# Ledger of designs, part 4: peptides against a protein of PDB entry 5HB3

Target 1, 150 residues: chain A of PDB entry 5HB3
Amino acid sequence: RQMQDRCMSEYNQRIRNAPEGSIDPFRMACYKIIGRCDLSNRSLDGLQTDVNDWIWLQFNLARETDRSLELAGESYGLAELQASIREIGLKHFPKTAAEDTNGSFGMFFYLQILAGMFEQAIAYLYPFSYVDAVHFAIALTYYGLLRPVD

## One batch from the design tools (peptide; made by RFdiffusion4, then SolubleMPNN)

Design b1_p29_5_s2
Fold by OpenDDE base, seed 5:
Structure b1_p29_5_s2 (fold): chain B 150 residues (1-150), chain A 29 residues (1-29)
Amino acid sequence: as target 1 above (150 residues)
Amino acid sequence: SLEKEHEKFYELYEKVKEELDAKYRKLFA
């Protein structure tokens, strides 16, 4: 808590007083990850990140705890992560088999599974690969992770 | 027995398949 408060203080000071682009991107990343500063912005400005880095960030920022114990700027739970995954899907992944030019649908399916979006993952996969969707649905159902009805 | 487990698996498979077909196939066929 003490470290978090200090990070928040420094973050707020720097964001207000530092010239644009003068703050080291990695320092800002530390404020975000460790201090949980400005979690409304879930990207790392000034850093090149791939999908794996992004995933790592999202899961590290996620806190599935009693959010009532956190400050508003510190709150980022599973619901927010899932919302982010949906947003990424809309922007960067094919929505239909006809749009899939490079076979990237599997990655988005995987992201949804990681985020516990099982029903949505199966629904997404179904038009791309019926057979795979059925197989995964069987497995998820077997382990009690897939609901019969949404 | 393994045979019994296989039978249960196939039953589950058919059930899940039917549920998915009912829910999605009409949308994507």
Scores: peptide ipSAE 0.110, ipTM 0.640, DockQ to the pose 0.019
Fold by OpenDDE base, seed 1:
Structure b1_p29_5_s2 (fold): chain B 150 residues (1-150), chain A 29 residues (1-29)
Amino acid sequence: as target 1 above (150 residues)
Amino acid sequence: SLEKEHEKFYELYEKVKEELDAKYRKLFA
């Protein structure tokens, strides 16, 4: 708790007072990941990151902590991550096979699986690839991860 | 033993296929 408070203080001080471009992006990343500072901004500015890095960051930030211990607005859990993935899906990924011009449906399927959104993932995949949807559904059912009623 | 396992797998496959068709075919046909 004391460490988190220090991180927040330093982060806020640097954001407010540091000249533009003077902040070490790695240090800022540390404040975000370890100190859970500014969770509303879930990007690492100034770092070369790919989609895997982004996913890694989202999952690390989505820690189940006692919300009472976090400052108002700085709570981020699995539910918020899932909500974010849903929003990303609505904005940036094809909804139907007819809309899929870039073949990006697989990425959104993958994101949903990682976030534990198994039922939604299968539902999404079904119109794009029936065979794959069936295979994944079998596997998920076998491991007890797919709820048939939902 | 392997044949029996494969048989069980195929049974599961058919069940899951039917369930998925029942759930989603109406939504996306």
Scores: peptide ipSAE 0.030, ipTM 0.459, DockQ to the pose 0.019; fails the geometry check
Fold by OpenDDE base, seed 2:
Structure b1_p29_5_s2 (fold): chain B 150 residues (1-150), chain A 29 residues (1-29)
Amino acid sequence: as target 1 above (150 residues)
Amino acid sequence: SLEKEHEKFYELYEKVKEELDAKYRKLFA
């Protein structure tokens, strides 16, 4: 708690008082990840990140913390992450195989799996790859992660 | 035995396949 409070204080001080461009992006990233500062902004400005970095960040920020310790405006949980992934899917990923020119369906499938959206992931994958959908569904069912009846 | 595990796997496979086909084949066919 003391460490988080310190991170928050330093983060706020830097945002308010630092000259434009003087803030080290890596330092800001550390405050965001460790201190959970400014969770409304889930991007790492000034850093070149790939999709893996983005995913890693989202999952780290979505860690279940005691909501009682977080200010109401700075909570980001799994539910919010799942909502974000749904929105991303609707906007940026193909809905049908005919729309998939870049083979990006696999990435969206992967995002849904990571977010625990197993039923939705299988439903999405099915029209793109029947065989893969079946195999993943079997595996998920075996581990009790998929409810086939639903 | 490995054989029993394989049998269980194949049973699960057929069930899951049927369920997926029932749910989604009609939607994407």
Scores: peptide ipSAE 0.033, ipTM 0.504, DockQ to the pose 0.019
Fold by OpenDDE base, seed 4:
Structure b1_p29_5_s2 (fold): chain B 150 residues (1-150), chain A 29 residues (1-29)
Amino acid sequence: as target 1 above (150 residues)
Amino acid sequence: SLEKEHEKFYELYEKVKEELDAKYRKLFA
């Protein structure tokens, strides 16, 4: 807790007062993750990241705690993460096979699965890959994670 | 036994397949 407060203080100070380009991006990332500073900004400026890095960050920031107990005064949970994934899907991923020019539908399916959006993931995958949708649905149903019928 | 497990799996497969087809095929096929 003392550490978190310190991280928050240093983060805020550096963002406001440090000359451009003088802040170590990795240090700032640590402040954000540990101190939970500025959770509305879930990107790491100045770092080269891929999709795996991005999703890792999202899950780390998506702390499932009582909002009243959040020391940083900001909360970002699984529900917010799921909402973000939906938004990303709407903006950046194909809706139909005809729109899929780069084969990225699988990535969006993957993101939804990681976020526990099982029914939505299967529904999304079905028009792109029937076989894969069925196979994943079987597995998810077996473990009680999917309700195939509403 | 493996046979029993396989049987259970195939039964589940057919069930899930039918349910998904009923739900989604009419929308996307």
Scores: peptide ipSAE 0.051, ipTM 0.582, DockQ to the pose 0.019

Design b1_p29_6_s2
Fold by OpenDDE base, seed 2:
Structure b1_p29_6_s2 (fold): chain B 150 residues (1-150), chain A 29 residues (1-29)
Amino acid sequence: as target 1 above (150 residues)
Amino acid sequence: DEEELEKALKERQEALEKLGKQIIADVSA
């Protein structure tokens, strides 16, 4: 608790008082991840990040805890992340194999799997790679992660 | 053939990286 309060204080002070461009983005990242500061901003400004870094950050910021126990006063859960992944899918990824030019379908499949959207991930992968979809479906079923659609 | 494959893989990687950056930029806006 004391550490979180200090992090919040320092974070707020830096955002308000630091000259533009003088803020160490890594330090700000630490405040966000460890101190749970400014959770409404789910990006790391000033850092070159890839999709893996982005999704890692989203999972670190997401909490599956009781909202009543969130000390930060803001909650971002798995459900919100899953909604974001769905939106990303609709905007940026091919819907059919015919639309796939760069093999980007695998990236969306990956994001869905990480977000626990197993049924949707398999359904999405199926028209792009039948064999892979079947293999993943078998594996996910074996581990009890895939619910058979009746 | 190997050089062509390497080139194709590189181009694919660059395209995926570009897509990733676009996604991040879009979600962060």
Scores: peptide ipSAE 0.324, ipTM 0.812, DockQ to the pose 0.706
Fold by OpenDDE base, seed 4:
Structure b1_p29_6_s2 (fold): chain B 150 residues (1-150), chain A 29 residues (1-29)
Amino acid sequence: as target 1 above (150 residues)
Amino acid sequence: DEEELEKALKERQEALEKLGKQIIADVSA
């Protein structure tokens, strides 16, 4: 708790008072990840990141704790992440195989899996790759992550 | 041809990376 409070204090102080360009973006990232500072800003400015880095961050920021137990002033849960993934899917990914030119469906599938959206992921993958969907469905079912379909 | 395949895979990867960056930019806006 003390560490987190200190992180929040330092983060807030730096973001407000530090000269532009003087803040180490990696340090700020540490405050965000460890200190849970400014969770409303889910992007790391000043860092070159890819989608993998982004989703990793989102996953790490997501907590399944009640706000009463969260030491941070803000809460960001898995449900919100999943909602974000859904929105991303609607905006950026093909809906049908005919729309897919670069195999980007796999990326969305991957994001859904990471977000624990297993049923949705399989359902999405199925029209693009039946074989892959079946294989993943089997695997997920085996591990109890996918609800068996009657 | 292995070289052609490698090229195609590279192009695909670049396209996916570009898409990823676009996604990040969009969600960050």
Scores: peptide ipSAE 0.333, ipTM 0.818, DockQ to the pose 0.760
Fold by OpenDDE base, seed 3:
Structure b1_p29_6_s2 (fold): chain B 150 residues (1-150), chain A 29 residues (1-29)
Amino acid sequence: as target 1 above (150 residues)
Amino acid sequence: DEEELEKALKERQEALEKLGKQIIADVSA
């Protein structure tokens, strides 16, 4: 608690008082990840990150914190991440093979798998690559991650 | 053939990186 409070205090002081551009973005990232400061902002400002870095950050920030200890507005768990991935899919990724120009369907499949959306991921992949979808379905079933639809 | 493939892969990678940045920007907005 004392360490977290100290981190929060330092984070807030720096955000409020530091001149623009003077804050080390890596230090701010450390406060966010380790100190769990300002969890409402799920981006790392001032860092050039790719989608892998972004998803890594989301998983690190997503903790099942006991709802009792976190202010209701700061609880971000797996369910919220999955919702975000769904929204991203609807906005940025092809829905059919005919719409796919750059093979970006694989990235969305990857994001869904990482987020534990296995059934949705397989269903999405199927029209793009039947063979790959079947292979992943077999593998996921073997590990007990895919629930067979009765 | 190999050079053409390498070029195509590079172009694809750049396109995916651009898409990733757009996604991050959209979600952060």
Scores: peptide ipSAE 0.327, ipTM 0.815, DockQ to the pose 0.673
Fold by OpenDDE base, seed 1:
Structure b1_p29_6_s2 (fold): chain B 150 residues (1-150), chain A 29 residues (1-29)
Amino acid sequence: as target 1 above (150 residues)
Amino acid sequence: DEEELEKALKERQEALEKLGKQIIADVSA
């Protein structure tokens, strides 16, 4: 608790009072990850990141704890992350094989699998690659991860 | 041929990286 309070205090002070362009992005990243500061901002400003870094950050920031007990006053769980991935899918990824030009469907499938959205991932993959979708469905079912879609 | 395949794979990778960055930029806005 003491460490978190210190992180929050320092983070807020730097955001408000630091000269423009003087904030160390790595330090701010540490405050975000360790101190859980400013969880509404789900990115690392000033750092070059890829989709793997982004998804890693999302999982590290995600918490499925009682929101009333969160000292940061902000809560972001797996459900919110899944909702975000769904919205990303609607905006940035092909909905049909005919819309796919660069094979980007695989990236969205990957994100859904990482987020535990197994049923949605298989349903999404099916029109792009029937064979792959069936193989993944068999594997996920074997491990008890896939449930029938209503 | 193999060279054409390598080129195509590279172009695909670059396109996916660009897409990833666009997604990150969008969700960060």
Scores: peptide ipSAE 0.329, ipTM 0.816, DockQ to the pose 0.738

Design b1_p29_7_s3
Fold by OpenDDE base, seed 4:
Structure b1_p29_7_s3 (fold): chain B 150 residues (1-150), chain A 29 residues (1-29)
Amino acid sequence: as target 1 above (150 residues)
Amino acid sequence: MDAEHDKFYELYEKVKDELIEELKKWLES
């Protein structure tokens, strides 16, 4: 907690006082990840990142922390991550097989699985790949991650 | 939030073909 408070203090000070572009992007990344500063902006400005880095960052920032221990306004958990994934899906991924031009449905399925959105993931996959959806449903049910519908 | 989602998609578009192929292989295995 002391480290987090210090990181937040330094982050705020640097953002306010340092000229734009003068701050080490890696240091800023550390403040964001460790100090959980400015979680409304979950991008790492000034760093060369790829999609894997983005995914990694989202999951690392979505810590299962006691919200009561977090500073007001700096909470980002699994629920927020899931909400973000839903929004990404609505905006950028095909809703039906007819809209799928490049097979991108698989990526959205993958993101949903990573976020523990199992029922939604299976429901989404079903119209694109029936066989795969059934296989995953069976597997997830076997591991107790999917509740069978009676 | 929308800006971050757009950033994701920008990054995704650069590697989507490769990722899709890998995902297909994984799903078919």
Scores: peptide ipSAE 0.091, ipTM 0.638, DockQ to the pose 0.822
Fold by OpenDDE base, seed 1:
Structure b1_p29_7_s3 (fold): chain B 150 residues (1-150), chain A 29 residues (1-29)
Amino acid sequence: as target 1 above (150 residues)
Amino acid sequence: MDAEHDKFYELYEKVKDELIEELKKWLES
């Protein structure tokens, strides 16, 4: 509850303080997802808030650098980070509900969302929590982050 | 419940360190 409240407060402060159209839609979507995610709240309640802030900062810096590099013809930063997260996922996180003994699937879902891996995050969450995966898919589609399957 | 939480936090700390190292490599490249 405390982290959810903090995420919502930060979200509200950023919306109020940022000029119209200056807020990164990805960042806003992440705050909304984190603020509404009961699974993340349970897993993150014991995590230091400083770690979450640092992770958010690093992902935002990676995206800004990637945009600047895309304009310069060198778009390697975000793709490499996403590849690293995939590799970490294969090594450290459960692939099925039967393998999940400690509820760690929520953390990997959260990391994929932070990295902008929305389709992969939803696909990963689906076998663990169908209802939550559907709700997040609807929310991400509403914000234009998931491409509807034509 | 406490034992499951402890295992979760241990795993998180290991993953966090690996992520930090990969991010550092990317920022320094």
Scores: peptide ipSAE 0.023, ipTM 0.493, DockQ to the pose 0.033
Fold by OpenDDE base, seed 3:
Structure b1_p29_7_s3 (fold): chain B 150 residues (1-150), chain A 29 residues (1-29)
Amino acid sequence: as target 1 above (150 residues)
Amino acid sequence: MDAEHDKFYELYEKVKDELIEELKKWLES
């Protein structure tokens, strides 16, 4: 509880202190996680940028639109992508911190976020980094993308 | 969904398959 309160306080302070037009603190957090991943593949950079822009636009729009309405409009193509990401995760990414020899957990977390798998992404990240998971949970809740667990 | 949402979803769907294939190649390397 104390850690959660601290994370919430820090996040709120960062949002308040962010100059107008500056990089969103959530985006910066994502970059920090991705930066820990040795993503040497330049071919992904271009595609990743487009997808990043898409997801951030979704975050901005989600502040005004309830997630429930967006989910109703999700295309079949997104469901297929989510299924593929799950399969990739099961085969190639660590399930526990003990299995994470390369620090690749952040990449899989990021992929899940990009695919709109917010609840699953947070659940996955939690055992690797509690603090980061809480920060992202707060951010996603702020944007209306994650429902608070009662 | 507003018009902007539709455009971005369309873009996302265009690149998703390529993204997945590139990721698979990366993971296999």
Scores: peptide ipSAE 0.018, ipTM 0.410, DockQ to the pose 0.056
Fold by OpenDDE base, seed 5:
Structure b1_p29_7_s3 (fold): chain B 150 residues (1-150), chain A 29 residues (1-29)
Amino acid sequence: as target 1 above (150 residues)
Amino acid sequence: MDAEHDKFYELYEKVKDELIEELKKWLES
């Protein structure tokens, strides 16, 4: 509830203060996702679809932008998307298990994985669930997505 | 496009569907 209220407050402030069309669709999507974190597990299926579609769209846009940046300067790349996710994480998601009142750590882990932030995602999950962090680390390593730390 | 990013995207696209399915199951658990 407190996180939802904060997200809604920030959302409302940005809508009021930002010129029309200037709000980053990613930030808008994040506010919608975070705002729905209080929804029951059944509502997560619809949310997960929306989040998946949005992240996939952002990846495609980032790829097209990276390709287009070779052609034109102001494209929103993967690095910028990842930076935005980090910023959202710092503001809206728990850093420790003691701060996690709603079990929202899993959603941030999910967002990081979808954004290709594998090492950071595993590092984030570790203090919340050691077993799950190891499980995903093994899986990601198997697929070649997680680089072994030298 | 940075060659490293291209390789990443190619690999990610191959495993994305499986990864998303596993993540969904994990979140429901």
Scores: peptide ipSAE 0.079, ipTM 0.646, DockQ to the pose 0.039

Design b1_p29_8_s4
Fold by OpenDDE base, seed 4:
Structure b1_p29_8_s4 (fold): chain B 150 residues (1-150), chain A 29 residues (1-29)
Amino acid sequence: as target 1 above (150 residues)
Amino acid sequence: MDAAVDRLLAEYHKKLEEKRKLEELLKEL
């Protein structure tokens, strides 16, 4: 708690008071990650990042804390991340194999798997790559992560 | 939806397209 409070204080102070361009983006990233500062902005400003960095950050920021103890607006857990991934899927990824132009479906499948959206991930992958979907379904079932409909 | 994610995904798609074009070129060689 004390460390988080210090991180938030420093983060807010720097955002408000630091001259433009003087903020060390890595330091700010550390405050965001450690302190979970400004969870409304779940990105690393001033850093060149990719989708992998983004998803890594989301998982680091996501906490399954007692929601009853979280202040309004500070709640960010797996459910919120899953919702974000669904929205990303709707906006940025092909819905059907016919819409796939560059093979990006695999990334969306990957994001869903990481977020524990196993049934949705398999259902999504199936029309794009039948063989891969079956293999993943078998594996997920074996580990008890996918429940086949009897 | 975070505008940052939109940008990152746009860049991702661009990279994939560039890769696809390169692969097609290499197949013709």
Scores: peptide ipSAE 0.435, ipTM 0.851, DockQ to the pose 0.743
Fold by OpenDDE base, seed 2:
Structure b1_p29_8_s4 (fold): chain B 150 residues (1-150), chain A 29 residues (1-29)
Amino acid sequence: as target 1 above (150 residues)
Amino acid sequence: MDAAVDRLLAEYHKKLEEKRKLEELLKEL
């Protein structure tokens, strides 16, 4: 707790008081990750990142915390992440195999799996690769992660 | 939606297209 408080204090001080261009983006990233500072901005500004870095950050920041213990306004959990993944899917990924020109469907499947959206992930994958969808469905069912629709 | 993720996904698609083009070029050689 003391370390988190110190991280938040340093993060806020630097954002407010540092001259433009003087902020070390790596240091700010450390404060973001360790201190969970400024959960409204879940990106690493000033760093070259990719989708994998982004999703990794989202999972590190997501917590099942009692909303009562979080300062008013900064709750970020699995539900919010899942909502973000759904929005990403609607905007950036093919809905059908006919729309897929570059094989990006696999990334959206991956994001859904990471977010625990197993049923949606399998349903999405099926029209692109039915063999892979069946294999994943079997595996997820074996581990009790896929709920068979009764 | 976070503007950051929109940019990252645009870059992701761009990289995939570049990869596809390169693979097509290599098949013609």
Scores: peptide ipSAE 0.435, ipTM 0.850, DockQ to the pose 0.713
Fold by OpenDDE base, seed 3:
Order: structure tokens, then C-alpha cells, then sequence
Structure b1_p29_8_s4 (fold): chain B 150 residues (1-150), chain A 29 residues (1-29)
């Protein structure tokens, strides 16, 4: 708790008081990751990152905590991440094989799998790659992660 | 949605498109 409070204090002080362009983005990233500071902004500003870095950060920040114990507006769990993945899918990824121009469907499938959206992931993959979808479905079922609709 | 993830995904698509173009050029050779 003391460390978290210190991180939050330093993070807030730097954001508010540091001259423009003087903020060390790596230091700010440390406060974000370790201190879970400013959970409304779940990005690493000033760093060159990719989608893998982004999703890694989301999982590190996500907590299955009782919302009653969290500060107002700082609740971020798996459900919120899954909602974000759904929104990402609608905006940034092909919905059908006909819309797929660059093979990006695999990334969205990957994000859904990471987020535990197994049924949705298989359903999404099926029209793009039938064979792969079936293989993943078998594997997920074997491990009890996919619930077949009776 | 966080503007940051939108930018990251735009960059991702850009990289994929560049890769696709390169692959097409290589097939024509």
C-alpha cells in the first residue's frame, strides 16, 4: 500500500508538473505497471509499442477485485477487457472472409483466445479457416474450455 | 475506446499491408 501510494503520488506529480517533453516514458510505464496508476489510460505513452505489448499491459492491469473495494472509476477486470476486445473486433478486423484483405483475422482470433472468449473465437475463425477452427474447437473441448451447445 | 489502441491497430494494419505489397512484388518477379 505504501509503495502504491508513493507511485500514485509521483505519477500524478509528474503528469501535472513536469515540463512538456521532459517525462521519462519508461519511468511513467513503471508507475503504470507497478502502481496501477491512472487505470483510465491503459496505454504506454511515448513508447513504441505494438498490439502484443498492449494486450500484455491489459492483462497486467486487469484485476478480479471486488468493485466495492476499488476507487470509483478504477475498476478494470476481465469483463472490461473482453468488452474492449469486442469493440476492437468491430472496428479494426474483418467480419467476413470477403472483407479480409491482409490476413488480419488471425490476430483478432488470438486476442479473443487470450481473453478467454473461446466460443466467440471459434465462431469467428470458422468462416476464415474451417480446418483450424475445428482443430481449436476439439482442443478447447478436450480441456473443458469450450462448452458445446447441446 | 482508447485512442492509443486505435493507433496501434492502424499501425498493425499498415505493416500487414506493406508486407502484402512486398509479397505481391516478389510473386511478380
Amino acid sequence: as target 1 above (150 residues)
Amino acid sequence: MDAAVDRLLAEYHKKLEEKRKLEELLKEL
Scores: peptide ipSAE 0.420, ipTM 0.845, DockQ to the pose 0.713
Fold by OpenDDE base, seed 1:
Structure b1_p29_8_s4 (fold): chain B 150 residues (1-150), chain A 29 residues (1-29)
Amino acid sequence: as target 1 above (150 residues)
Amino acid sequence: MDAAVDRLLAEYHKKLEEKRKLEELLKEL
């Protein structure tokens, strides 16, 4: 807790008081990750990142903590991440195999799997790759992660 | 929706398209 509080303090101080362009983006990234600072901005500004870096950050920031214990009313958990993944899917990924132009469906499947959206992931993958969807469904069922719809 | 993820996904799609074009060129050779 003391380390987190210190990170938050330093992060807030730098954001408020540092001249534009003078802030080391790597240092700010460290404060954000360790301190979970400014959860409304879940990105690493000033750094060259990709989708993998982004999703990694989301998981590191996500916590199942009681909202009453979160400072400044900021809460970010798995449910919020899953909501973000759904929104990403609607905006950036093909909804049907007919809409697939570049084979990006695999990335959205991957993101859903990481977020624990197993049923949705399989349902999404099925029209793009039947064989792969069946294989993943078998595996997920074997591990008790897939809930059969009655 | 976070503007950052929008940018990242745009870049991702761009890379995929570039890869597709390259693969098509290689198939023609």
Scores: peptide ipSAE 0.427, ipTM 0.847, DockQ to the pose 0.740

